Peptides against a protein of PDB entry 8PQO. Designs and how they scored, part 16

Target 1, 252 residues: chain A of PDB entry 8PQO
Amino acid sequence: VLLKEYRVILPVSVDEYQVGQLYSVAEASKNETGGGEGVEVLVNEPYEKDGEKGQYTHKIYHLQSKVPTFVRMLAPEGALNIHEKAWNAYPYCRTVITNEYMKEDFLIKIETWHKPDLGTQENVHKLEPEAWKHVEAVYIDIADRSQVLSKDYKAEEDPAKFKSIKTGRGPLGPNWKQELVNQKDCPYMCAYKLVTVKFKWWGLQNKVENFIHKQERRLFTNFHRQLFCWLDKWVDLTMDDIRRMEEETKRQ

## One batch from the design tools (peptide; aimed at target 1 T95)

Design b1_p13_1_s4 (made by RFdiffusion4, then SolubleMPNN; from b1_p13_1, 7 letters changed)
Fold by OpenDDE base, seed 5:
Structure b1_p13_1_s4 (fold): chain B 252 residues (1-252), chain A 13 residues (1-13)
Amino acid sequence: as target 1 above (252 residues)
Amino acid sequence: DPLHELQLRLAGT
């Protein structure tokens, strides 16, 4: 098991981020033709548990059509079905990824708290001290180009070049986080993403767990760069606007 | 692409 807490600092408020993240997911999904093929929604309902209230979803991602025929023929039953269970109670969110075949031997869990700070809180997810001491804190700086793979880089998604017309935020210089403390009119928040990766397969555990973390870091980095650079597209949207957008996207 | 959709969900969760 490998745990890392990714801290993504953004020059937006916690309230703004709620719109931005939904927009960015929907927008990125529109760019993928046939993106809904192979996705089965089993559950989508409100939930209330242990004082947590939000929306619960259970989806299955069927990957049979996305692998070569010989892999499909050799794959055990259920090996190509990925389950996603998500509890969305913004500003808290939890997502659990499992596989039918691997059962307890495979887990990706992402737990996120969105806080109106600069990523300075320790153990925001309230882990036991013994567990917390094994968590690596990883700061993602959306303005740092060195954290972006060359193949992923797009100038129109570079926070160091973007300036929001609607809000006046950006571009983000090398010391933007420190300067933000002195800018009373610019809101900020941190997404604390505790990522738990388990891949219990002898000889491959460390390699796969590290690989998954590397991919998650890449995903978080690119996503939040997009989110910020798309600020003018979503900052004036309401939650009703987002819902309409999501419905339109799902039909494609 | 279900894998791409999963990646987007993981990025935005």
Scores: peptide ipSAE 0.604, ipTM 0.952, DockQ to the pose 0.703
OpenDDE base, seeds 1, 2, 3, 4: peptide ipSAE 0.295, 0.592, 0.583, 0.597; ipTM 0.875, 0.950, 0.949, 0.951; seed 4 fails the geometry check

Design b1_p13_2 (made by RFdiffusion4)
Pose (drawn by RFdiffusion4):
Structure b1_p13_2 (pose): chain A 252 residues (1-252), chain P 13 residues (1-13)
Amino acid sequence: as target 1 above (252 residues)
Amino acid sequence: VDTLEAIRIASWV
C-alpha cells in the first residue's frame, strides 16, 4: 500500500480555507446535472476523542441513476454504491471512501492537517517512524503552470492571471511563497493531505494506487487553483453564511 | 467520471 502526503501551500489563512473549501465544493458542483440526487446520509452525529472534537457522517452515493442502463445491469451488486465516512474536526479532517462490493479491499483515505505554516512540518500526522519513512512528500504549487495538464488549463482559473478585488492578492508569480516569508500581512497556510490508496484484488495494487495518486494530485492542483481564483466570491463569507447557503440548497 | 471526481473532491471537507 502506497502513502503520499500532498502539501498544498496557499495564500489564505486556515480560517479562510475552511470557508473557501466549502464554497468551492458547492460552486464547482453547480453545473453538474445529477448532483444531490442519490446522496444518502446514513449517520450524522457529533463525536469527541482525545482532543479531536468534530462531526462524523456516513453517506452513500448511489450511482445507479447516473450510469448507462447496461452498466447498472452488468455491475456486481453494490459496485455502484460508494460509501464515504467522514470525521470533520477542522483544522483536522479524515475521509474514507469505499465501494460496497469491494468492501474494504478498495479504499481511499485522506487525512488532512490545515496549518498556518509554509509546509515545513515533517510527519505532521504523527505516523510511526518506519511507516513515515515510506511516505513521499509531494508539493503542489498553484502558481506553476507546468503542474497543470494542458486539457485542464483554463485562463480564468489561473492564479498567475488573477488579482483579487477584495484582497488585492495575486497574481501569483514563481516567487510568491518567498514573498510570503518576507511579508508581514498576507496570510498563508498549508494543507497536509496524507492519501492512502488500497486495492487488494487481482494483483493490481500498484497500478491502481499509482493511477489514483496521479488523479488525486491533478484534482488537488485544479481544485486549489480554482479556489484561489474565486477568492472574491467567498473571502467575505463567514461559516454562518456557508451553513445558510447549505440550508438554502436543502429545500429542493 | 465527473460524478466520481465530484464525490472525491467533496470528500475533502

Design b1_p13_2_s1 (made by RFdiffusion4, then SolubleMPNN; from b1_p13_2, 7 letters changed)
Fold by OpenDDE base, seed 1:
Order: C-alpha cells, then sequence, then structure tokens
Structure b1_p13_2_s1 (fold): chain B 252 residues (1-252), chain A 13 residues (1-13)
C-alpha cells in the first residue's frame, strides 16, 4: 500500500471551485475523442449516510476495446472491467476504483477535502497516527512548468501566462502562493487529495503503485492548470447552469 | 493513455 496526500493550492474560493471543477471535467471530456466508449453508468443517485449527503455514482469502464488483442485474449474474466464508485458530498469527495478479477488485491481510493487555506492543515482526513506517519505530503504548484511533461504543455493552459479578465487573477509568478496572503481580495483554497493505492502482486507491487501515483499526480497537475486558465469561462456560472450543461451533454 | 485519462477525469469529481 502506498499513500500520498496531494495538496493543490488555487487562487479560487471553495465555492467557486465547486463550479469550476464540474465545468472543467465536462470541458475536458468533450475534448476527448472516443472517451465515452466503454463507459457504463450503473448508478447516479442522491445518497445520505452518517450525516454525509451528496451524489453517488457507479461506473464501469470496459477496457476490452482499449487493449491489444493478445491482452484481451489472455485476460481472465473480469480483469478488463474497472469499477468506479464515487461519493460527491462537496466539499468532501471520495472515489473508490476496483477491478472484478483482482478483488481485494487492487484498490485506488481518492479522498478529497476542499479547505479555504494554503495547504497548512495536517491530517485533514483524520487518519490514525500510525497510518498518517506513512503518508507523503506532495505539493502541486500549478504555476511550476517543471512539473508538467512537455507532451502535456499548452501555452493557453499555462497559469504563469494567463490573466483572468473577469477577476484580475494571474499570471501566477514563482512566489504567487506567498503573495496571496497579502492580496486581501483574492480568495484561495487547497484541495487535499489523499490517494491510497494498493496492488498486491508479488514482485510488481511497488512498481505498479508508484506508476499509478505518477499518473494521478500528472492528472491533478494538468486538470488544475486547466481549471485556473478556464476561470473566465466558468466563474460567472451557477450550479444550475452546470446542471443544464450536463443535461444537454447527456442528450448528445 | 486515453482510457486512464478518462477514468481520472471522472475521479476528479
Amino acid sequence: as target 1 above (252 residues)
Amino acid sequence: DKVLENIRLSSTV
């Protein structure tokens, strides 16, 4: 098991982020050609449990068409079906990813708290002290180009170049996080993403767990760079506007 | 790469 807490600081409020996140997910999904192929939505419903209220989703990703023929032919039954269960109770979210074949030997869990701070809270997910000792805290700086792969870099998605016309936020210089403290009119938040990866296969555990973390970090970095650079597209939208956009997308 | 990216986009919400 490998645990890391990714801390993503943004010059937006927790309330703004709720809209921006949903918008950016929808926009990124539109830009992906064939991204919906092999995705089955089993459940999408409100839930209430232990005082937590939100939206529950269960999706299956069928990978049979996305792997080489020889892999498909050799793969055990259920090995190419990935289940994603998500509980969105913003500002808290939990996602659990499992595989039918691997069962308890494979788990990706992503738990996110969105807080109106600069990533200074320790153990926001309230882990046991012994478990918390094994968590690496990883800060993602959306303005740091060195954290972005050359193949992922786009100038129009560079926070160090972008300036919001609507809000006046940006560009983000090297010390932007420290400067936020002095900017009374600029809101800020941190997304605390605790990622738990479990892959129990002898000889491959560490390699696969580290690989998955590398991929998650890449995703979080690119996504939040987009979210910030798209600020002028979503900052004036309401949650009702987002819901309408989602409904329109489902009809296409 | 695209499949992993799609799973990731959904897990970001």
Scores: peptide ipSAE 0.106, ipTM 0.801, DockQ to the pose 0.772
OpenDDE base, seeds 2, 3, 4, 5: peptide ipSAE 0.097, 0.099, 0.109, 0.100; ipTM 0.802, 0.798, 0.806, 0.803; seeds 4, 5 fail the geometry check

Design b1_p13_2_s2 (made by RFdiffusion4, then SolubleMPNN; from b1_p13_2, 7 letters changed)
Fold by OpenDDE base, seed 1:
Structure b1_p13_2_s2 (fold): chain B 252 residues (1-252), chain A 13 residues (1-13)
Amino acid sequence: as target 1 above (252 residues)
Amino acid sequence: SKVLDNIRLASTV
């Protein structure tokens, strides 16, 4: 098991981020060719549990058409079905990813708290001390180009170049996070993403767990760079606007 | 992979 807490600081409020996140997910999904192919939505309903209220989703990603024929032919039954269960109780979210074949031997869990701070809270997910001591805290700086792969880099998605016309935020210089403390009119938040990866195959555990973390970090970095650089597209939208956009997308 | 990217985008919601 490998645990890391990714801390993503953004010059947006927790309330703004709720809209921006949903918009950016929808926009990124539109830009991906074939994004809906092989995705089955089993459940999409409100839930209430232990004082947590939100939206529960259960999706299956069928990978049979997305892998080479030889992989499909050799794959055990259920090996190419990935289950994603998500509990969205913003500002808290939890996602659990499992595989039918691997069962308890494979888990990706992503738990996110969105807080109006600069990533300074320790153990925001309230882990036991013994578990928390094994968590690496990883700060993602959306302005740091060195954290972005050359193949993922786009100038129009560079926070170090972008300036929001609607809000005046950006560009983000090397010391932008420290400067936020002095900018009373600029909101800020941190997304604390605790990522738990378990892959219990002998000889491959560390390799696969580290690989998955590398991919999650890459995703979080690119996504939040997009979210910030798309600020002028979503900052004036309401949650009702987002819901309408989601409904329109479901009809296509 | 595009598939993994799509799964992860959905998990960010």
Scores: peptide ipSAE 0.094, ipTM 0.795, DockQ to the pose 0.794
OpenDDE base, seeds 2, 3, 4, 5: peptide ipSAE 0.088, 0.087, 0.096, 0.085; ipTM 0.789, 0.791, 0.801, 0.796; seeds 3, 4, 5 fail the geometry check

Design b1_p13_2_s3 (made by RFdiffusion4, then SolubleMPNN; from b1_p13_2, 6 letters changed)
Fold by OpenDDE base, seed 4:
Structure b1_p13_2_s3 (fold): chain B 252 residues (1-252), chain A 13 residues (1-13)
Amino acid sequence: as target 1 above (252 residues)
Amino acid sequence: DKLLENIRLASTV
């Protein structure tokens, strides 16, 4: 098991982020060719559990068409079906990813708290001390180009170049986080993303767990760069606007 | 890369 807490600081409020996140997810989905192919939505409903209220989704990602033929032919039954269960109770979210074949030997869990701070809270997910001592805190700086793969880099999604017309935020210089503290009118938040990766196959555990973390980090980095650079597109939207956009996307 | 794209929708929410 490998645990890392990714802390993504953003010059947006927690309330703004709720809109921005949903918008950016929707926008990213539109930009992805074949985004619906191989994705089965089993459940999408409101839930209430243990005082938590939100939206529950259960999706299956059928990877058979997404892998090479030889992999498909060699893959055990269920090995290419990924189940994603997500509980979105913003500002808290939890996603659990499992595989039919590996069962308990494979788990990706992503738990996110969105807090109005600069990523300074320790153990925001309230882990036991013994577990918390094994968590690496990883700060993602959306302005740091060195954290972005060349193949992922787009100038229009570079926070170091972007200037929001509507809010005046950006561009984000090297010391933007420190400067943000002095900007009383600029909100900020941190997304604390605790990522638990479990891959219990002997000889492959560390390799796969580290690989998955690398992919998650890449994803979080790129997504939040987009979210910020799309600020002017979503900052004036309401949650009702977002819901309409989601409904329209489901019909396509 | 395709796997990453699919997980993208899951991990951000």
Scores: peptide ipSAE 0.098, ipTM 0.797, DockQ to the pose 0.621
OpenDDE base, seeds 1, 2, 3, 5: peptide ipSAE 0.098, 0.071, 0.069, 0.087; ipTM 0.787, 0.788, 0.786, 0.795; seeds 1, 5 fail the geometry check

Design b1_p13_2_s4 (made by RFdiffusion4, then SolubleMPNN; from b1_p13_2, 7 letters changed)
Fold by OpenDDE base, seed 2:
Structure b1_p13_2_s4 (fold): chain B 252 residues (1-252), chain A 13 residues (1-13)
Amino acid sequence: as target 1 above (252 residues)
Amino acid sequence: DKLLDNIRLASTV
């Protein structure tokens, strides 16, 4: 098991982020070819449990069409089906990813708290001390180009170059986070993403767990760079606007 | 690589 807490600081409010996240997910999904291919939505409903209220989704990602034929032919039953269960009770979110074949030997869990701070809270997910001491805190700086792979870099998605016309936020210089403290009119938040990766397969555990974390970090980095650089596209939208856009996207 | 990214992008969280 490998645990890391990714802390993504953004010059947006927690309330703004709710809109921006949904917009950016929708937009990113449109831009990705095959994003909807092989995705089966089993459940998409509101839930209420233990005082947590939100939207529950259960999706199956059928990977058969996304792997080479020889892999598909050799793959055990259920090995190419990924289940994603997600509880979106913003500002808290939880996603659990499992595989039918691996069962308890494979888990990706992503738990996110969105807080109106600069990533300064320790153990926001309230882990036991013994577990928390094994969590690496990883700060993602959306302005730091060195954290972005060259193949992922786009100038139009560079927070160090972008300036919001609507809000005046940006560009984000090297010390932007420190400068935020002095900018009373600029909201800020941190997405605390606790990522638990378990892959119990002899000889592959560390390799796969580290690989998954690497991909998650990459995803979080790129996504939040986009979210910020798309600020002018979503900052004036309401949640109702987002819901309409989601409905329109589902029809495509 | 891209597969995992696409899976996460397809999620709302």
Scores: peptide ipSAE 0.099, ipTM 0.799, DockQ to the pose 0.568
OpenDDE base, seeds 1, 3, 4, 5: peptide ipSAE 0.102, 0.089, 0.094, 0.087; ipTM 0.797, 0.798, 0.806, 0.803; seeds 1, 5 fail the geometry check

Design b1_p13_3 (made by RFdiffusion4)
Pose (drawn by RFdiffusion4):
Structure b1_p13_3 (pose): chain A 252 residues (1-252), chain P 13 residues (1-13)
Amino acid sequence: as target 1 above (252 residues)
Amino acid sequence: SPLHELELNRAAA
């Protein structure tokens, strides 16, 4: 099983990231016809354990209505049921994704620490030493064009070409992280996203784990580029504003 | 993608 820590250094504060990531998930999913239908909340409750106080959820995403009929007929029972178990104690969160048919043999776990630093902490997740020694640290720079697939590139989602009206932040050059250390004002943070991918069937552990990690890096990069370029849309929102927009979207 | 919302959730995690 392969583990990688993706460090996403951002010119926002940790407080700002919480609002921005909630807004961005909802906004990026705004054009998807077929969003919200098929989402099933099994469990939604508070939890507390040894310093980590938060909200636990168990949700199922039924994909039966979103795939061709032949896919629904051919799919083994439960293969189209995606389970997500989430522990949200921001600035810490854990999510575990499984497939009902694959049980625990296909698993994607993301554990994230959101810290007000420049991604300089080592083993921020406090792994056992030998296990930590086998974790590759992968840095994601949202200003670096070379880290974006050409088919993914969109000028309107390029931090190198965006300046915030409300904050004046951006555009981001190759030295933006250096200018953060030399700066006393603009906030910054790093999301330490430790990703574990497990695929235990058919001897395809390596191939699937690598494919999933490459896709996770691509998604983390595109998502956080979008997040920064949307700074004017969400930077003035509070958490109460986010909860209100959630309840609003709940009516339908 | 049918998994678009879930991929965003993971990206935001």

Design b1_p13_3_s1 (made by RFdiffusion4, then SolubleMPNN; from b1_p13_3, 4 letters changed)
Fold by OpenDDE base, seed 3:
Structure b1_p13_3_s1 (fold): chain B 252 residues (1-252), chain A 13 residues (1-13)
Amino acid sequence: as target 1 above (252 residues)
Amino acid sequence: SPLHELDLQRAGT
């Protein structure tokens, strides 16, 4: 098991982020080719549990068409079906990814708290002390180009170059986070993303777990760079506007 | 897949 808490600092408020996140997800989904094929939505309903209220989704990703024929033919039943369960109760979100064949031997869990701070809170997910001491805190700096793969880099998605016309935020210089505390008119938040990865197959645990973490970090980095650089596109949108956009995107 | 995070967030609306 490998646990890391990714802390993404952003020069937006928690309230703004709710709109920006949904917009950016919809927009990014449009830009991805081949996404959504083989995805089955089993459940999409509101939930209320233990004071948590939000939207629950259960999806199955069918990978049969995404693997070579010989792999598909040899794969055990359920091995190519990935289950994704998500509880979205913003500002809290939890996602659990499992596989029918691997059962307890495979788990990806992503738990996110969005807080109006600079990533200074410890153990926001309230883990037991013994578990918390094994969590590596990883700070993602969206302005740091060195954290971005060359193949992922786009100048139009570079926070170090972007200037928001509507808000005046950006570009984000090397010390932008330290400067936020002195900028009374600029809100800030941190997305605390606790990622738990478990892959118990002997000899592959560390390699696969680290690989998955690397991919998650890459995703979080790129996504939040986009979110910030798209600020002028979403900052004036209402939640109703976002919902309409999402419905349109789902139909594509 | 990194794409699952995007799909999850969109479905949660």
Scores: peptide ipSAE 0.101, ipTM 0.808, DockQ to the pose 0.220
OpenDDE base, seeds 1, 2, 4, 5: peptide ipSAE 0.085, 0.091, 0.087, 0.100; ipTM 0.788, 0.786, 0.806, 0.810; seeds 4, 5 fail the geometry check

Design b1_p13_3_s2 (made by RFdiffusion4, then SolubleMPNN; from b1_p13_3, 6 letters changed)
Fold by OpenDDE base, seed 2:
Structure b1_p13_3_s2 (fold): chain B 252 residues (1-252), chain A 13 residues (1-13)
Amino acid sequence: as target 1 above (252 residues)
Amino acid sequence: DPLHELNLQLAGT
């Protein structure tokens, strides 16, 4: 098991982020070919549990069409079905990813708290002390180009170059986080993303677990760079606007 | 988390 808590600091409010995240996910999804293919939505309903209210989704990602024929032919039954269970109760989110074949030997869990701070809270997910000591805190700086793969870099998605016309935020210099403390009019937040990866397969555990974390970090980095650089596109939108946009997309 | 749905979509590409 490999646990890391990714802390993504953004010069947006928690309330703004709710809109920005949904917008940016939708926008990024549009840029991907084959999005939604092989996705089966089993459950999509509101839930209430232990004072937490949100939306619960259970989706199955059927990867059979996404892999070469020989892989499909050799894959054990259920190996190409990924289950995603998600509890979206913003500002808290939890996602659990499992595989039918691997069962308890495979788990990806992502738990996210969005807090109006600069990533200074320790153990925001309230792990047991023994578990928490094994968690690596990883700070993602969206302005740090060195954290971005060259193949992923786009100038139009570079927070160090972008300046929001609507808000005046940006560009984010090397010390933007420190400077943000002095900018009382600029909101800020941190997404605390605790990622738990378990892959129990002899000889592959560390390789796969580290690989998954690498991909998660890459995703978080690129996505939040986009989110910030798209600020002018979503900052004036409301949640109602987002809901309308989602409904329109479903009709397409 | 909506972002993770995106991740799985990207993984399939």
Scores: peptide ipSAE 0.290, ipTM 0.868, DockQ to the pose 0.150
OpenDDE base, seeds 1, 3, 4, 5: peptide ipSAE 0.260, 0.261, 0.277, 0.236; ipTM 0.856, 0.856, 0.863, 0.844; seed 3 fails the geometry check

Design b1_p13_3_s3 (made by RFdiffusion4, then SolubleMPNN; from b1_p13_3, 5 letters changed)
Fold by OpenDDE base, seed 1:
Structure b1_p13_3_s3 (fold): chain B 252 residues (1-252), chain A 13 residues (1-13)
Amino acid sequence: as target 1 above (252 residues)
Amino acid sequence: SPLHELNLRLAGT
């Protein structure tokens, strides 16, 4: 098991982020080919448990059409079905990813708290001390180009170059996080993303777990760079606007 | 999560 807490600091409020996240996911999805093929939504309903209230989703990603024929032919039953269960109680979210074949031997869990701070809270997910001591805290700096793969880099998605016309935020210089303390009119938040990865196959555990973390970090980095650079596109939208956009997308 | 759904879509393209 490999645990890392990714802390993504952004010059947006927690309330703004709720809109920006949904917009950016939708926008990024539109830019990709293949759409939602092989995605089955089993459950999409409100839930309430232990004071947590939000939306629960259960999706299955069928990968049979997305892998080479020889892989499909050799794959054990259920190996190409990935289950994603998500509890969205913003500003808290939990996602659990499992596989039918691997069962308890495979787990990706992503728990996120969105807080109006600069990533200074320790153990925001309230882990037991024994568990918390094994968590690596990883800060993602969206302005740091060195954290971005060359193949992923786009100038129009570079926070170090972007300036929001609507908000005046950006560009983000090397010390932008420290400067936020002096910019009382600029909101900020941190997404604390505790990622738990378990891949319990002898000889492959460390390799696969590290690989998955690498992919998650890459995703978080690129996504939040986009989210910030798209600020002018979403900052004036409401949650109702987002809901309308989602419904319109479903009709297409 | 929306992020993970996107990641899976990207991986499948």
Scores: peptide ipSAE 0.083, ipTM 0.786, DockQ to the pose 0.149
OpenDDE base, seeds 2, 3, 4, 5: peptide ipSAE 0.090, 0.078, 0.077, 0.087; ipTM 0.787, 0.780, 0.783, 0.790; seeds 2, 5 fail the geometry check

Design b1_p13_3_s4 (made by RFdiffusion4, then SolubleMPNN; from b1_p13_3, 6 letters changed)
Fold by OpenDDE base, seed 3:
Structure b1_p13_3_s4 (fold): chain B 252 residues (1-252), chain A 13 residues (1-13)
Amino acid sequence: as target 1 above (252 residues)
Amino acid sequence: SPLHRLQLELAGT
């Protein structure tokens, strides 16, 4: 098991982020070819549990068309079906990813708290002390180009070059996070993303767990760079506007 | 998660 808490600092408020996240997901999905194929939504309903209220979704990702034919032919039943269960109770979100074939030998869990701070809180997910001491805190700086793979880099998605016309935020210089403290008119938040990865197959656990973390970090980095650089596109949108956009995207 | 949807789409292309 490998646990890391990714802390993503953003020059937006927690309330703004709710809109921006949903917009950016929808927009990014539109920009990707072959999106949505092989995704089955089993459940999409409101939930209430232990004082937490939100939306629960259960999706299956069918990977049969996304792997080579020989892999598909040799794959055991259920091995190419990935289950994603998500509880979205913004500002808290939890996602659990499992596989029918691997059962308890495979787990990806992502738990996110969105807080109006600069990533300074310890153990926001309230882990037991013994578990918390094994969590690596990883700070993602969306302005740091060195954290972006060359193949992923786009100038139009570079926070160090972007300036929001509507808000005046950006570009983000090397010390932008420190400067936020002195900018009374600029809101800020941190997304605390606790990622738990378990892959129990002998000889491969460390390699696969580290690989998955690397992919998650890459995803979080790129996504939040986009989110910020698209600020002018979503900052004036309402939640109703976002919901309409999501429905349109689902139909594609 | 919408993020994972994107991730899987990227991985599958």
Scores: peptide ipSAE 0.080, ipTM 0.775, DockQ to the pose 0.147
OpenDDE base, seeds 1, 2, 4, 5: peptide ipSAE 0.063, 0.093, 0.078, 0.067; ipTM 0.762, 0.784, 0.778, 0.785; seeds 2, 5 fail the geometry check

Design b1_p13_4 (made by RFdiffusion4)
Pose (drawn by RFdiffusion4):
Structure b1_p13_4 (pose): chain A 252 residues (1-252), chain P 13 residues (1-13)
Amino acid sequence: as target 1 above (252 residues)
Amino acid sequence: SPLNELDLKRAAA
């Protein structure tokens, strides 16, 4: 099983990231016809354990209505049921994704620490030493064009070409992280996203784990580029504003 | 993508 820690250094604060990520998930999913239908909340409750106080959820995403009929007929029982178990104690969160048919043999786990630093902490997740020694640290720079697939590139989602009206932040050059250390004002943070991918069937552990990690890096990059370029849309929102927009979207 | 919302949640995780 392969583990990688993706460090996403951002010119926002940790407080700002919480609102911005929630807004961005909802906004990026605004054009998807077929969003919300098929989402099933099995469990939604508070939890507390040794310093980590938060909200636990167990949700199922039924894909039967979103795939061709033949895919629904051919799919082994439960293969189209995607389980997500989430522990949200921001600035810490853990999510575990499984498939009902694959049980625990296909698993994607993301554990994230959101810290007010420039991604300089080592083993921020406090792994056992030997296990930590086998974790590759992968840095994601949202200003670096070379880290974006050409088919993914969108000028309107390029931090190198965006300046915030409300904050004046951006555009981001190759030295933006250096100018953060030399700066006393603009906030910054790093999301330490430790990703574990497990695929235990058919001897395809390596191929699937690698494919999933490449796709996770691509998604983390594109998502956080979008997040920064949308700074004017969400930077003035509070958490109460986010919860209100959630309840609003709940009516339908 | 049928998993777009879930993918985005993973990105935000």

Design b1_p13_4_s1 (made by RFdiffusion4, then SolubleMPNN; from b1_p13_4, 6 letters changed)
Fold by OpenDDE base, seed 3:
Structure b1_p13_4_s1 (fold): chain B 252 residues (1-252), chain A 13 residues (1-13)
Amino acid sequence: as target 1 above (252 residues)
Amino acid sequence: DPLKELNYQRAAT
């Protein structure tokens, strides 16, 4: 098991982020041709538990069409089905990814708290001290081009080049986080993303767990660069606007 | 693309 807490600092408020987060997901789904193929939605309902209130979803991703025929023919039953269970109770979110074949031997869990700070809180997810001491804190700087793979880089999604017309935020220079505390008119937040990865196959545990973490970091980095650079597209939207977009996207 | 949808869900959690 390998745990890391990714801390993503953004020059937006916690309330603004909720809009941007949902907009970015909806926009991505809208722009995806052939979306929904191989995706089965089992559950999509509101939930309330232990003071946590939000939306619960259970999806199955059927990946049979994404592998060569010979792999599909040899794959054990359930090996190509990925289960995704998600609890969206913003400002808290949780996603659990499992596989039918691997059962308890495979787990990806992502838990995020969104806080109005600069990533200075320790153990926001309230882990036991013994567990917390093994968690690596990883800071993601959305303005740092060196954290982006060359193949992922897009100039229109570069926070170091983007200037928001509506808010005046950006471009983000090398010391933007340090300067943020002196900019009273610019809100900020941190997404504390605790990622738990378990891959219990002898000889492959460390390699696969580290690989998955590398992919998660890549996803978080790219997503939040997009989110910030799309600020002018979503900052004036209401939650009702977002819900309308989601409904329109689902119909396509 | 189910993989792309899965990736965005992970990123947006």
Scores: peptide ipSAE 0.690, ipTM 0.960, DockQ to the pose 0.675
OpenDDE base, seeds 1, 2, 4, 5: peptide ipSAE 0.071, 0.084, 0.098, 0.098; ipTM 0.782, 0.794, 0.803, 0.803; seeds 2, 4, 5 fail the geometry check

